# Designs tried in a protein design run: peptides against a protein of PDB entry 3QIS. Part 9

Target 1, 334 residues: chain A of PDB entry 3QIS
Amino acid sequence: PSLELSRREFVFENVKFRQLQKEKFQISNNGQVPCHFSFIPKLNDSQYCKPWLRAEPFEGYLEPNETVDISLDVYVSKDSVTILNSGEDKIEDILVLHLDRGKDYFLTISGNYLPSCFGTSLEALCRMKRPIREVPVTKLIDLEEDSFLEKEKSLLQMVPLDEGASERPLQVPKEIWLLVDHLFKYACHQEDLFQTPGMQEELQQIIDCLDTSIPETIPGSNHSVAEALLIFLEALPEPVICYELYQRCLDSAYDPRICRQVISQLPRCHRNVFRYLMAFLRELLKFSEYNSVNANMIATLFTSLLLRPPPNLMARQTPSDRQRAIQFLLGFLL

## One batch from the design tools (peptide; aimed at target 1 K129 V172 Y276)

Design b1_p10_1_s4 (made by RFdiffusion4, then SolubleMPNN; from b1_p10_1, 4 letters changed)
Fold by OpenDDE base, seed 4:
Structure b1_p10_1_s4 (fold): chain B 334 residues (1-334), chain A 10 residues (1-10)
Amino acid sequence: as target 1 above (334 residues)
Amino acid sequence: SFLDAYRPQL
């Protein structure tokens, strides 16, 4: 069997978080026999492509002189955004299109990723006084490395904050402040806030706005701004409640005093973000008559975002663990 | 507001 490919080189320019890009090509069976094609993993890879890439169809059957269109879809989800923001991964891959009893065809994927404040650590964002797109990529790498080291030092209680560093970190990321300040000003009376989904186009505008500017006002509906806050919290590499404190939050869930002690042990940035969010959510709950928002709904929604199980425990999370996690947050909303 | 206490000094 043999194939003809209309294209073998693909360039995805200006790839962004949650923005789907598609490139298409044709494969043609120019042989005299039917063929089965599939994208196959490279040697030592578990998948035929990186997590941000997909081929559709990824396999199929072609009669002699048959042609099929294949879509190469690039989509950066929460699962790939952090490694692309840090430059640990890049918009580069090689796909192997295999023919049964035939040869391999190599496809080259290349491009560039545009960093997002979504999927960037709270610690890095607290050090970032400008929009992320104004920050040199080399400096983003340094900020993530420094943020990891500062988190570890903070957990170890070893180093006083070097008061001599000319640039004091922000109390909270500017992006979180902008989202929450908008919701506080404009969305407290919004019916079904955090229950109604935003518009995908508005979400993309909000993300691009936060990545490229410091706006006076966030674009889009209150629902889109609310969903953007949820997406932001979900995309964090380290959740607002650090993974190291997860079990202690569950163990303390029915003692509001111990819960407050656990939160006091968070890194400064995480602790400030947690307190800021809880202060906002308690204010939002005063308007429950207008916004239909209640403490149980909010605690349930924000628990999955703020108090995530460590990756090694995610598959083992019991209904009891989820109830304890919800109860932990309820102690800050009431 | 009490939320203004968290305002970034940019």
Scores: peptide ipSAE 0.482, ipTM 0.940, DockQ to the pose 0.889
OpenDDE base, seeds 1, 2, 3, 5: peptide ipSAE 0.460, 0.451, 0.473, 0.464; ipTM 0.934, 0.931, 0.938, 0.934

Design b1_p10_2 (made by RFdiffusion4)
Pose (drawn by RFdiffusion4):
Structure b1_p10_2 (pose): chain A 293 residues (1-134, 168-310, 319-334), chain P 10 residues (1-10)
Amino acid sequence: PSLELSRREFVFENVKFRQLQKEKFQISNNGQVPCHFSFIPKLNDSQYCKPWLRAEPFEGYLEPNETVDISLDVYVSKDSVTILNSGEDKIEDILVLHLDRGKDYFLTISGNYLPSCFGTSLEALCRMKRPIRERPLQVPKEIWLLVDHLFKYACHQEDLFQTPGMQEELQQIIDCLDTSIPETIPGSNHSVAEALLIFLEALPEPVICYELYQRCLDSAYDPRICRQVISQLPRCHRNVFRYLMAFLRELLKFSEYNSVNANMIATLFTSLLLRPPPSDRQRAIQFLLGFLL
Amino acid sequence: SWHEEYKPDL
């Protein structure tokens, strides 16, 4: 049971939020007998690697002496973006490739991460006047820029918030917001609209803070009480919520053109603005509908 | 009016 590896060290340079990288290598069974390989957790872990990293394939069978290409894939999603933005985690790791009844092969993962305004808290973004990788703001300039674009160009956009944008443009929009305060956000209206949804989804703390979440559901049927729960939010969260509710009410005026109706808004934005740490789903859409109408 | 109330002050 022996393996030959084309390489054991891998570098993921300039890793960005939601941008896929692949570092590929070849495994060859140079032994005399067939072998089984698999990636294993390091002593006392649950997984063999961190969430932003994946092996494809992560296990297999090799006759003497067939070869197999292994793809080490890095993808920073909403689960890891905040800790990598913060520096609580780095683009580093060790993969232990394990031969069943044999040697262990240690693969070193290194590289660097570029922080994004996406996955950064509303509070910190309101404190930052300049782009992240170039008195606080009422709302983060990034969300204002996305909403400003949609307000200017997308009020009559067919199927706004119902058609997915382009992956390439989403990344251009994110990098644009990370590095500049542009005159115009690049990409189609559908891409800018989706980038807004991704922005809300990627927030480490939702627009409606987690501890106020349950109170919102309980209060869902009294508009006086719902507004008061909103008053308990920090200034920046309260402002973003009010700002978005005003924006969505503005879009509802052009529903005959943009197909944006209360039904779609409620089911789309409720889960983004109001996230927990069933029928609560109903009190939640009721909560949000109380503001839209 | 409502959008301009939130315009960034840079």

Design b1_p10_2_s1 (made by RFdiffusion4, then SolubleMPNN; from b1_p10_2, 5 letters changed)
Fold by OpenDDE base, seed 4:
Structure b1_p10_2_s1 (fold): chain B 334 residues (1-334), chain A 10 residues (1-10)
Amino acid sequence: as target 1 above (334 residues)
Amino acid sequence: SFLEQYRPVL
């Protein structure tokens, strides 16, 4: 079997979080025999591509002189955003298009990723006084490494932060402050807040706005701003309640005093974000007659975002663990 | 508002 490919090199410029890009090419069976094609993993890879890349179709059958269009889809989800923000991963891959009993065809994927405040750690964002797109990539790497080391030091109850020459970190990330302050000002009376989805175009505008500027007002509907807050919390590499405290939150779920003690042990930025969110959500609950928001709905929604199981326990989360996690948050909403 | 205490000083 033999194929002709219309293109073998693909460049995805300015790839952004949650923005789908597509490049298309044609494959033609220029052979005399039918062929089956498939994208196959490289040596030691489990998948034919990186998590942010997809081929459609990824396999198929071609009669002699048949042609198929293949779409290469680049989409950075919450599962790839953090490693792309840090530059640990890049918009580079090699796809192997295999022919059954034939040869391999190599496709080169390249491009550039534009960093997002979505998928960046709370620790790093608390050190960013400028939009993330104004921060040099080298400095983003340093901020993530420094954030990891400071988190570890804070958990170990080590040395008082030398009050010295380092610029004081923000109490909360500017991005989450902007989202929550907007919702507090404009969305408290919004019917079905956090229940109605936002518009995808408005979500992209909100993300781009927060990545590139410090706006006086966030663009889009209250529903889009509310969903952007949920997306922000979901995309965090570490949840607002650090993984190390997950089990203690479940164990304390029915004792509001112990729950508050557990939260007091969070890193300063995480603790501030948690308290800020809980203060906002308690204010939002006063408007339940207008916004249809109740404590059980909010606790259920935000539990999955704020109190995620550690990656090693995700597959093992019981219905009892979920109920305890919801009860933990309810103790801060009521 | 009571949320204003969390305003980032930029």
Scores: peptide ipSAE 0.488, ipTM 0.942, DockQ to the pose 0.906
OpenDDE base, seeds 1, 2, 3, 5: peptide ipSAE 0.458, 0.449, 0.474, 0.466; ipTM 0.935, 0.932, 0.939, 0.937

Design b1_p10_2_s2 (made by RFdiffusion4, then SolubleMPNN; from b1_p10_2, 5 letters changed)
Fold by OpenDDE base, seed 4:
Structure b1_p10_2_s2 (fold): chain B 334 residues (1-334), chain A 10 residues (1-10)
Amino acid sequence: as target 1 above (334 residues)
Amino acid sequence: SFLEQYRPEL
C-alpha cells in the first residue's frame, strides 16, 4: 500500500492555554490495494503524540483512490500548560503515520507556545509584578527554578528570606487578586455564581487579559470571571494547599484548631492565597439569598481545586478522603 | 474591605 499526503509539515503559531488550533491535511490511497492507516507511537513512547496534540481520525481504512481529511488539533489543557510555560516541553512533535504492511510517513509538528499565568506556580507569580507575556522566557525558567528552591527552603525552615534581597514578592499573585477583587465587587449578588458556566470566548479574553495586562476591570460576565478563577486554581502545578500537607488536612478535618495550624505551615504565598480565598468565600456566603451559594456547595467545589491529592494518591482517593477534605474547608467557611 | 489588605503593590 502507498499514500500521498497533501502536507507533512505543520506549524502552530502562538499556541495559547485552552485555545484550540487545527491544521488539516489529506491522505490519498494512490495504490492499487486497500490500506489501513494508523498513527503509531515512536520507539519508547506510549502514545502516538504529545498530550497537547491529537489526530482525528487517528486510524482508518482507505479504498484505492479514496481520500480522507485528517485534523491535527493542538490544545493546551491544564495537564500540559505547566510544562509548556516552563519551556520543559515545546510545540514540537513527530507523528508516524503507519500503513499496515506499508511505509511509515513522518509528519513534523512545530510552533511556539505563549506563556500563561494559568499553570504557573504561585511562587513564580508572586515574583511577577508584570504580566507574564512581558517577562523574558529565560527569566520565567529562572523564576520556576527559584520558586522550587525557595519552597524547599521554606519547608526545611531554613534561613529567613534575607530582607535585603531584591523586590519583595507579592502577598498573592496579581492575577488571583484581580479575579477575586472583581468577583467581590461585582458578583456577590450574582445568582448561581460558580454554578453557571462561563462563555468560552469570554474565558479566552479573561486569560489573554491577565497574561498580557494588569486590567482595571476584567472583561466578561460574572460567570466567566468565576469560572476563570476555578480554571486558574485547577491549572496550578501545585494546589493552594501544598501536596505535602494533604494528608494532615484530612487527619485534622474535624479539628478547626489543628486545621488552622496546618494552614500556618504553608509557604507564605500559598498561605496568603488560601486566606484570601477563604475571606472572599465567607463574604460571598453572606449574600447566599441572592447568589444561591451555600457553604456545602462552595466547600465541595473548592476542595477539588485547593486540596488536591498528590499525583501518586489521585487514583486512590476514597469517598471518606473526599468527605474529610470537604470538612477541612468547611471549617474555614463557617 | 478585609480583602484590600491583599492588594498587590505593583
Scores: peptide ipSAE 0.535, ipTM 0.952, DockQ to the pose 0.920
OpenDDE base, seeds 1, 2, 3, 5: peptide ipSAE 0.521, 0.514, 0.534, 0.523; ipTM 0.949, 0.947, 0.952, 0.949

Design b1_p10_2_s3 (made by RFdiffusion4, then SolubleMPNN; from b1_p10_2, 5 letters changed)
Fold by OpenDDE base, seed 4:
Parts: structure tokens; C-alpha cells; sequence
Structure b1_p10_2_s3 (fold): chain B 334 residues (1-334), chain A 10 residues (1-10)
């Protein structure tokens, strides 16, 4: 069997978080026999492509002189955004299109990723006084490395904050402040806030706005701004409640005093973000008659975002663990 | 407000 490919080189320019890009090509069976094709993993890879890439169809059957269109879809989800923001991964891959009893065809994927404040650490964002797109990539790498080291030092209680660093970190990321300040000003009376989904186009505008500017006002509906806050919290590499404190939050869930002690042990940025969000959510709950928001709904929604199980425990999370996690947050909303 | 006390100094 043999194939003809209309294209073998693909360039995805200006790849962004949650923005789907598609490139298409044709494969043609120019042989005299039917063939089965599939994208196959490279040697030592578990998948035929990186997590941000997909081929559709990824396998199929071609009669002699048959042609099929294949879509190469690039989509950066929460699962790939952090490694692309840090430059640990890049918009580069090689796909192997295999023919049964035939040869391999190599496809080259290349491009560039545009960093997002979504999927960037709270510690890095607290050090970032400009939009992320204004920050040199080399400086983003330094900020993530420094943020990891500062988190570890904070957990170890070893180093006083060097008061001599000319640039004091922000109390909270400017992006979180912008989202929450908008919601506090304009969305407290919004019916079904955090229950109605935003518009995908508005979400993309909000993300691009936060990545490229410091706006006076966030674009889009209150629902889109609310969903953007949820997406932001979900995309964090380290959740607002650090993974190291997860079990202690569950163990303390029915003692509001111990819960407050656990939160006091968070890194400064995480602790500030947690307190800021809880203060906002308590203000939002005062308007429950207008916005249909209640403490149980909010605690349930924000628990999955703020108090995530460590990756090694995610598959083992019991209904009891989820109830304890919800109860932990309820102690800050009431 | 308490929320306003978190305003970033840029």
C-alpha cells in the first residue's frame, strides 16, 4: 500500500489558550490495494501526539483511488497551558502516519505559543505587574522557577522575605483582582451568576484582554466574566489551596478554628487570594435574593477549583472527601 | 472596602 499526502508540514502561528486552530490535508490511496492508515506513537511515546494536538480521523480505511481529509486540531486546554506558558513544552511535534503492511509517513508540526495568565502560578502572577504578553519569555521562566523556590521556602519557614527586593509582589494577581472587582461592582444582582455559562467568544476576549492589557473594565457579560474566573482558578498549576494542605483541610472540615489555622499556613499569595475570594463570595451571598446564589451552591462549585485533590489522589477521591471539602469552604462563606 | 484593600499597586 502507498499514500499520497497533500501536505506534510504544518505551522500553527499564535496558538493561544482555549483557541482552537485547525489545519487540513488530504491523503490519497494511489496504490492498487486497499489500505488501513493510523497515527501511531513514536518509540517510547504512549500517544500518537502531544496533549494539545489531535488528528481527526486518526485512523481509517481507503479503497484504491479513495481520498480522505484529515484535520489537525491544536487546542491548548488547562492540561497543557502550564507547560506551554513555562516553555517546558512547545508547539512542535512529529506525527507518524502508519500504513498497515506499508511505510510510515512523517508529518512535522511547528508553531508558536502565546503565553497566558491562565495556567500561570499565583506566585509568578503576584510578581507580574505588566500583562503577561509584555513579559519576555526568559523572564517568565525565571518567574516560575523563582515561584517554585519561594513556595518551597515558604512551606519550610526558612527565609524571611528579602525586604530588599525593589519589587514587592502584589497581594493578589492583578487578573484575579480585575475579575473579582468587576463581578463585585456589576454582577452582585445578576440572576443565575455562576450558574449560567458565558459566551465562548466573550471568554476568548476576556482571556486576550487579561493577557495583553490592564483594562479599566472587563469586556463581556457578567456570566462570561464569572466563567472566566472559574476557568482561571481551574487552570492554576497549583490550586489556591496548595496540594500539601489538601488532607489537612479535609481533616479540619468540621472545625472552623482549625480550618482558619490551615489557611494561615498557605504561601502569602495563595492565602491572600483565598481570603480575597472568600470575602467576595460572602458579599455576593448578601444578594442571594437577586442572584439566586446560595452558600451550598458556591461551596460546591468553588471546592473543585480551590481545594483540588493532589494528582496522585484524584482517582481516589471519595464522596466523603468531597463533602468534607465542601464543608471546609462553607466555614468561610457563613 | 475590604475588597478594595487588595487593589494592586501597579
Amino acid sequence: as target 1 above (334 residues)
Amino acid sequence: SFLESYRPVL
Scores: peptide ipSAE 0.572, ipTM 0.962, DockQ to the pose 0.942
OpenDDE base, seeds 1, 2, 3, 5: peptide ipSAE 0.560, 0.555, 0.570, 0.556; ipTM 0.961, 0.960, 0.962, 0.960

Design b1_p10_2_s4 (made by RFdiffusion4, then SolubleMPNN; from b1_p10_2, 5 letters changed)
Fold by OpenDDE base, seed 4:
Structure b1_p10_2_s4 (fold): chain B 334 residues (1-334), chain A 10 residues (1-10)
Amino acid sequence: as target 1 above (334 residues)
Amino acid sequence: SFLEAYRPEL
């Protein structure tokens, strides 16, 4: 069997978080026999492509002289955003289109990723006084490495913040401050806040706005701004409550005094973000008659975002662990 | 508001 491919090189320019890009090509059976095609893993790979890439269809059957359109879809989710922001991964891949009892066809994927404040660490964002798109990529790498080292130093209680570092970190990321300040100003009376989905186009505008500017006003509906806050918290590589404290939060969930002690042990930026969010959410709950927001709904919603199980425990999270995690947050909302 | 205490110094 043999195929003809209309293209073998694909370039995805300006790939962004949550923005789907598509490139299409045709495969034609120019042979005399039917053929089955599939995208196959390279040697030592578990998947035929990187997590941000998909082929559709990824397999199929072609009669002689049949042609099929294949879509190559590039989509950076929360699962790929962090490694692309750090430059650990890149918009580069090689796909192997295999023919049963035939030859392999190699497709080259290339492009560039545009960094996002979504999926960037709280530590790095607290050091960014400018929009992330104004930060040189080299400095983003240094900021993530320094942020990892500072998180470790903070956990070890070893080094006082060297007061000599010319640029004091922000108390909270400017991006989360902008989102929360907007919601506080404009969304406290918004019916079904955090219950109604945002618009996908508005979400993309909000993300692009926060990545490229420091706006006076966030674009979009209150629902889109609220969902953007949820997406931001979900995309954090390290959740607002660090993974190292997860079990201690569950163990303390019914003692509000111990819960406050656990939160006091968070890295400064994480602790500030947690306190800022809890302060906002308690204020939002005063308007429950208008916004239909209650403490149980908010605790349930924000628990999955703020108090995530460590990746190694994610598959083992019990209903009891979820209830304890919700109870932990309720102690800060009531 | 108490939320203004978290305003980034930009």
Scores: peptide ipSAE 0.527, ipTM 0.949, DockQ to the pose 0.900
OpenDDE base, seeds 1, 2, 3, 5: peptide ipSAE 0.512, 0.504, 0.526, 0.515; ipTM 0.946, 0.944, 0.949, 0.947

Design b1_p10_3 (made by RFdiffusion4)
Pose (drawn by RFdiffusion4):
Structure b1_p10_3 (pose): chain A 293 residues (1-134, 168-310, 319-334), chain P 10 residues (1-10)
Amino acid sequence: PSLELSRREFVFENVKFRQLQKEKFQISNNGQVPCHFSFIPKLNDSQYCKPWLRAEPFEGYLEPNETVDISLDVYVSKDSVTILNSGEDKIEDILVLHLDRGKDYFLTISGNYLPSCFGTSLEALCRMKRPIRERPLQVPKEIWLLVDHLFKYACHQEDLFQTPGMQEELQQIIDCLDTSIPETIPGSNHSVAEALLIFLEALPEPVICYELYQRCLDSAYDPRICRQVISQLPRCHRNVFRYLMAFLRELLKFSEYNSVNANMIATLFTSLLLRPPPSDRQRAIQFLLGFLL
Amino acid sequence: SWHEDYKPDL
């Protein structure tokens, strides 16, 4: 049971939020007998690697002496973007490739991460006047820029918030917001609209903070009480919520053109603005509908 | 307006 590896060290340079990278290598069974390989957790872990990293394939069977290409894939999603933004985690790791009844092969992962305004808290973004990778703001300039674009160009946009944008343009928008305060956000209206949804989803703390979440559901049927729960939010969260509710009510005025109705808004934005740490789903859409109407 | 109330002060 022996393996030959084309390489054991891999570099993921300039890793960005939601941008896929692949570092490929070849495994060859140079032994005389067939072997089984698999990636294993390091002593006392649950997984063989961190969430932003994946091996494809992560296990297999090799006759003597067939070869197999292994793809080491890095993808920073909403699960890892905040800890990598913060530096609480780095683009580094060790993969232990394990021969069943044999040697262990140690693969070193290194590289660097570029922080994004996406996955950054509303509070910190309101404190930062300049792009992240170039008195606080009422709302983060990044969300204002996305909403400003949609307000200017997308009020009559067919199927707004119902058609997915382009992956390439989403990344351009994110990088644009990370590095600049542009005159125009690049990309189609559908891309800018989706980038807004991704922005809300990627927030480390939702627009409606986690501890106020349950109170919102309980209060869902009293508009006076719902507004008061919103008053308990920090200033930046309260402002973003009010700002978005006003924006969505503005879009509802053009529903005959943009097909944006209360039904779609409620089911789309409720889960983004109001996340927990069923029929609660119903009190939640009721909570949000109380503001839209 | 509602949007201009939130315009960034840079």

Design b1_p10_3_s1 (made by RFdiffusion4, then SolubleMPNN; from b1_p10_3, 5 letters changed)
Fold by OpenDDE base, seed 4:
Structure b1_p10_3_s1 (fold): chain B 334 residues (1-334), chain A 10 residues (1-10)
Amino acid sequence: as target 1 above (334 residues)
Amino acid sequence: SFLEAYRPEL
């Protein structure tokens, strides 16, 4: 069997978080026999492509002289955003289109990723006084490495913040401050806040706005701004409550005094973000008659975002662990 | 508001 491919090189320019890009090509059976095609893993790979890439269809059957359109879809989710922001991964891949009892066809994927404040660490964002798109990529790498080292130093209680570092970190990321300040100003009376989905186009505008500017006003509906806050918290590589404290939060969930002690042990930026969010959410709950927001709904919603199980425990999270995690947050909302 | 205490110094 043999195929003809209309293209073998694909370039995805300006790939962004949550923005789907598509490139299409045709495969034609120019042979005399039917053929089955599939995208196959390279040697030592578990998947035929990187997590941000998909082929559709990824397999199929072609009669002689049949042609099929294949879509190559590039989509950076929360699962790929962090490694692309750090430059650990890149918009580069090689796909192997295999023919049963035939030859392999190699497709080259290339492009560039545009960094996002979504999926960037709280530590790095607290050091960014400018929009992330104004930060040189080299400095983003240094900021993530320094942020990892500072998180470790903070956990070890070893080094006082060297007061000599010319640029004091922000108390909270400017991006989360902008989102929360907007919601506080404009969304406290918004019916079904955090219950109604945002618009996908508005979400993309909000993300692009926060990545490229420091706006006076966030674009979009209150629902889109609220969902953007949820997406931001979900995309954090390290959740607002660090993974190292997860079990201690569950163990303390019914003692509000111990819960406050656990939160006091968070890295400064994480602790500030947690306190800022809890302060906002308690204020939002005063308007429950208008916004239909209650403490149980908010605790349930924000628990999955703020108090995530460590990746190694994610598959083992019990209903009891979820209830304890919700109870932990309720102690800060009531 | 108490939320203004978290305003980034930009």
Scores: peptide ipSAE 0.527, ipTM 0.949, DockQ to the pose 0.893
OpenDDE base, seeds 1, 2, 3, 5: peptide ipSAE 0.512, 0.504, 0.526, 0.515; ipTM 0.946, 0.944, 0.949, 0.947

Design b1_p10_3_s2 (made by RFdiffusion4, then SolubleMPNN; from b1_p10_3, 6 letters changed)
Fold by OpenDDE base, seed 4:
Parts: structure tokens; sequence; C-alpha cells
Structure b1_p10_3_s2 (fold): chain B 334 residues (1-334), chain A 10 residues (1-10)
């Protein structure tokens, strides 16, 4: 069997978080026999492509002289955003289009990724006084490495904050401050806040706005701004409550005093973000008659975002663990 | 507001 491919090189320019890009090509059976095609993993890979890439269809059957369109879809989710922001991964891949009893055809994927404040660590964002798109990629790498080292040092209680560093980190990321300040000013009376989805176009505008500017006002509806806050929290590489404290939060869930002690052990940026969010959410709950928001709904929603199980425990999370995690947050909302 | 205490000094 043999195929003709209309294209073998694909360039995805200016790939952004949550922005789908598509490139199409045709494959034609120019042989005299039917063929089955599939995208196959390379040697030592478990998947035929990187997590941000998909082929559709990824397999199929072609009669002689049949042609099929294949879509190559590039989509950076929360699962790929962090490694692309750090430059650990890039918009580069090689796809292997295999023919049963035939040849392999190689497709080259290339492009560039534009960094996002979504999927960037709280530690790195607290060091960024400018929009992330103004920060050189080399400096983003250094900021993530320094953030990891500072987190580790903070957990070890070993290093006094070097008061001599010329740039004090922000108390909270400017991006999360902007989102929450907008919601506090404009959304406290918004009916069905955090219950109504935002618009996808508005979400993209909000993300691009936060990545490229320091706006006076966030664009879009209150629902889109609220969902953008949820997406931001979900995309964090390390959740607002660090993975190292997860089990202690569950164990303390019914003792509000111990819960506050556990939160006091968070890294400074994480602790500030947690306290800031809890302060906002308690304020939002005063308007429950207008916004239909209640403590149980908020605790349930934010628990999955703020108090995520460590990746090694995610598959083992019990309903009891979820209820303890919700109870932990309730102790800060009430 | 009490939230203004968290305002980034840019």
Amino acid sequence: as target 1 above (334 residues)
Amino acid sequence: SFLDAYRPVL
C-alpha cells in the first residue's frame, strides 16, 4: 500500500492557552490495494502525539483512489500549559502515519507558544510586576526555578527572606488581584455567579488581557470573569493549598483552629492568595439573596481547585476525602 | 475595602 500526502510540514504560529488551532491535510490512496492507516507512537512514546496535539481521524481505511481529510488540532489545556510556559516543552512534534504492511510517513509539527499567566506558579507570578508577555522567556525559566527553590527553602524554614533583594515580591499575583477586585466591585449582586458559564470568546479576551496588559477593568461579563478565576485556579501547577499540606487539611477538616494553623504553614504567596480568596468569598456570601451563592456551593466548587489531591493520590480520592476537603474550606467561609 | 490590603504595588 502507498499514500500521497498533500502536506507533511505544519507550523502553528502564536499558540495560546485554550485557543484551538487547526491545520488540515489530505491523504490519498494512490495504490492498487485498500489500506489501513494509523498514527502510531514513536519508539519509547506511549502516545502517537504530545498532549496538546490531536489528529482527527487518527486511524482509518482507504479504498484505492480514496482521499480523506485529516485535521491536526493544537489545543493547550491546563494539562500542557505549565510545561509550555516554562519552555520544558515546545510546539514541536513528529507524527508517524503508519500503513498496515506499508510505509511510515513522517509529519513535522512546529510553531511557537505564547506564555500565559494561566498555568504559571503563584511564586513566579508574585515576582512578575509586568504582564507575562513582556517577560523574556529566559527570565520565565529563571523565575520558575527560583520559585521552586524558594518554595523548598520556605518548607525547610531555613532561609530568612533576604530583605536585600531589590524587588519585593507581590503579596498576591496581579492577575488574581485583578480578577477578584473586578468580581468584588461588579459581581457581588450578580445572579447565579459561579453557576452560569462564561462565553468562550470573552474568556479568551480575559486571558489575553491578563497576559498582555494590566487593565483598569477586565473585559467581558461577570460570569466570564468568574469562570476565568476558576480556570486560573485550576491551571495552577501547584494549587493554592500546596500538595504537601493536602493530607493535613483533610485530617484537620473538623477543627477550625488546626485548619488555620495548616494554612499558616503555606508559602507566603499561597497563604496570601488563600486568605485573599477566602476574604472575597465571605464578602460574596453576604449577598446570597442577590447572587444565589451559598457556602456549600462555594466550598464544593473551590475545594476541587484550591485543595487538589497530589497527582499520586488523585486516582485514590474517596468521597470521604472530598467531604473532608469541603469541610476544611467551609471553616473559612463561615 | 479589606481586599485593597492585597493590592499589588506595581
Scores: peptide ipSAE 0.459, ipTM 0.935, DockQ to the pose 0.912
OpenDDE base, seeds 1, 2, 3, 5: peptide ipSAE 0.430, 0.422, 0.446, 0.435; ipTM 0.927, 0.925, 0.933, 0.928

Design b1_p10_3_s3 (made by RFdiffusion4, then SolubleMPNN; from b1_p10_3, 6 letters changed)
Fold by OpenDDE base, seed 3:
Structure b1_p10_3_s3 (fold): chain B 334 residues (1-334), chain A 10 residues (1-10)
Amino acid sequence: as target 1 above (334 residues)
Amino acid sequence: SFLDSYRPEL
């Protein structure tokens, strides 16, 4: 069996978080026998492609002289955004199109990723006074390394930061502040806030706006700005409540004093973001007659974002654990 | 407000 491929080199320029890109090519059976094709893992890989890439179809049969279109889809989700932001991964891959009882065909995937404030650590973002697209990639790496070291020092209750020439970190990321300040100013009376979905086009505009600028006003509807805040919190590499404190939050869920003590043990940036969000959400609850927002809805929604189970416990989360997690958050909303 | 106390110095 043999195939002819219309293209073998694919370039995905300016790949962005949540922006789907598609490249298409044709495969043709120029042989005299039916053939089965499949994308196969390289040696030592578990998957035929990186998590941000997909082939559709990834397998199939071709009759003699049959042609099929294959779509190569590049999509950076919350699961790939952090490793692409750090430069740990890149928009580069090699696909192996295998022909049963035939040869392998190699496809080269290349391109560039544009960093996002979505999927960047709270620690790094607190050190970024400029939009992430203005920050050199080398400086992003340094900021993540420094952020990790400062997080560890803060958890160890070690020595006060020497007043050395490092710029004072922000109390909260500017991106969170911009989203929350917008919602506080313009969305407190918005009917069905956090219940109505945003528009996908507006969400992309909000993401691009936060990545490239410091706007006076966020573009899009209040629903899109609200959903952008949810997406931001979901995309965090570490949730606002660090994984190390997850179990202690559940154990303390019915003691408001212990809950506050647990939160006091968060890294400074995480603790500030948590307190800021809780203050904002308590303000929204004052307008419940207008925005249809209630404490149970907010606690249910934000618990999944702020108090995520660590990956090793995700499969074991009981209904009781979910209820404790909600109860923990309710103690800050009421 | 308490929210304004979190305003970034940019």
Scores: peptide ipSAE 0.576, ipTM 0.962, DockQ to the pose 0.913
OpenDDE base, seeds 1, 2, 4, 5: peptide ipSAE 0.568, 0.566, 0.574, 0.567; ipTM 0.961, 0.960, 0.962, 0.960

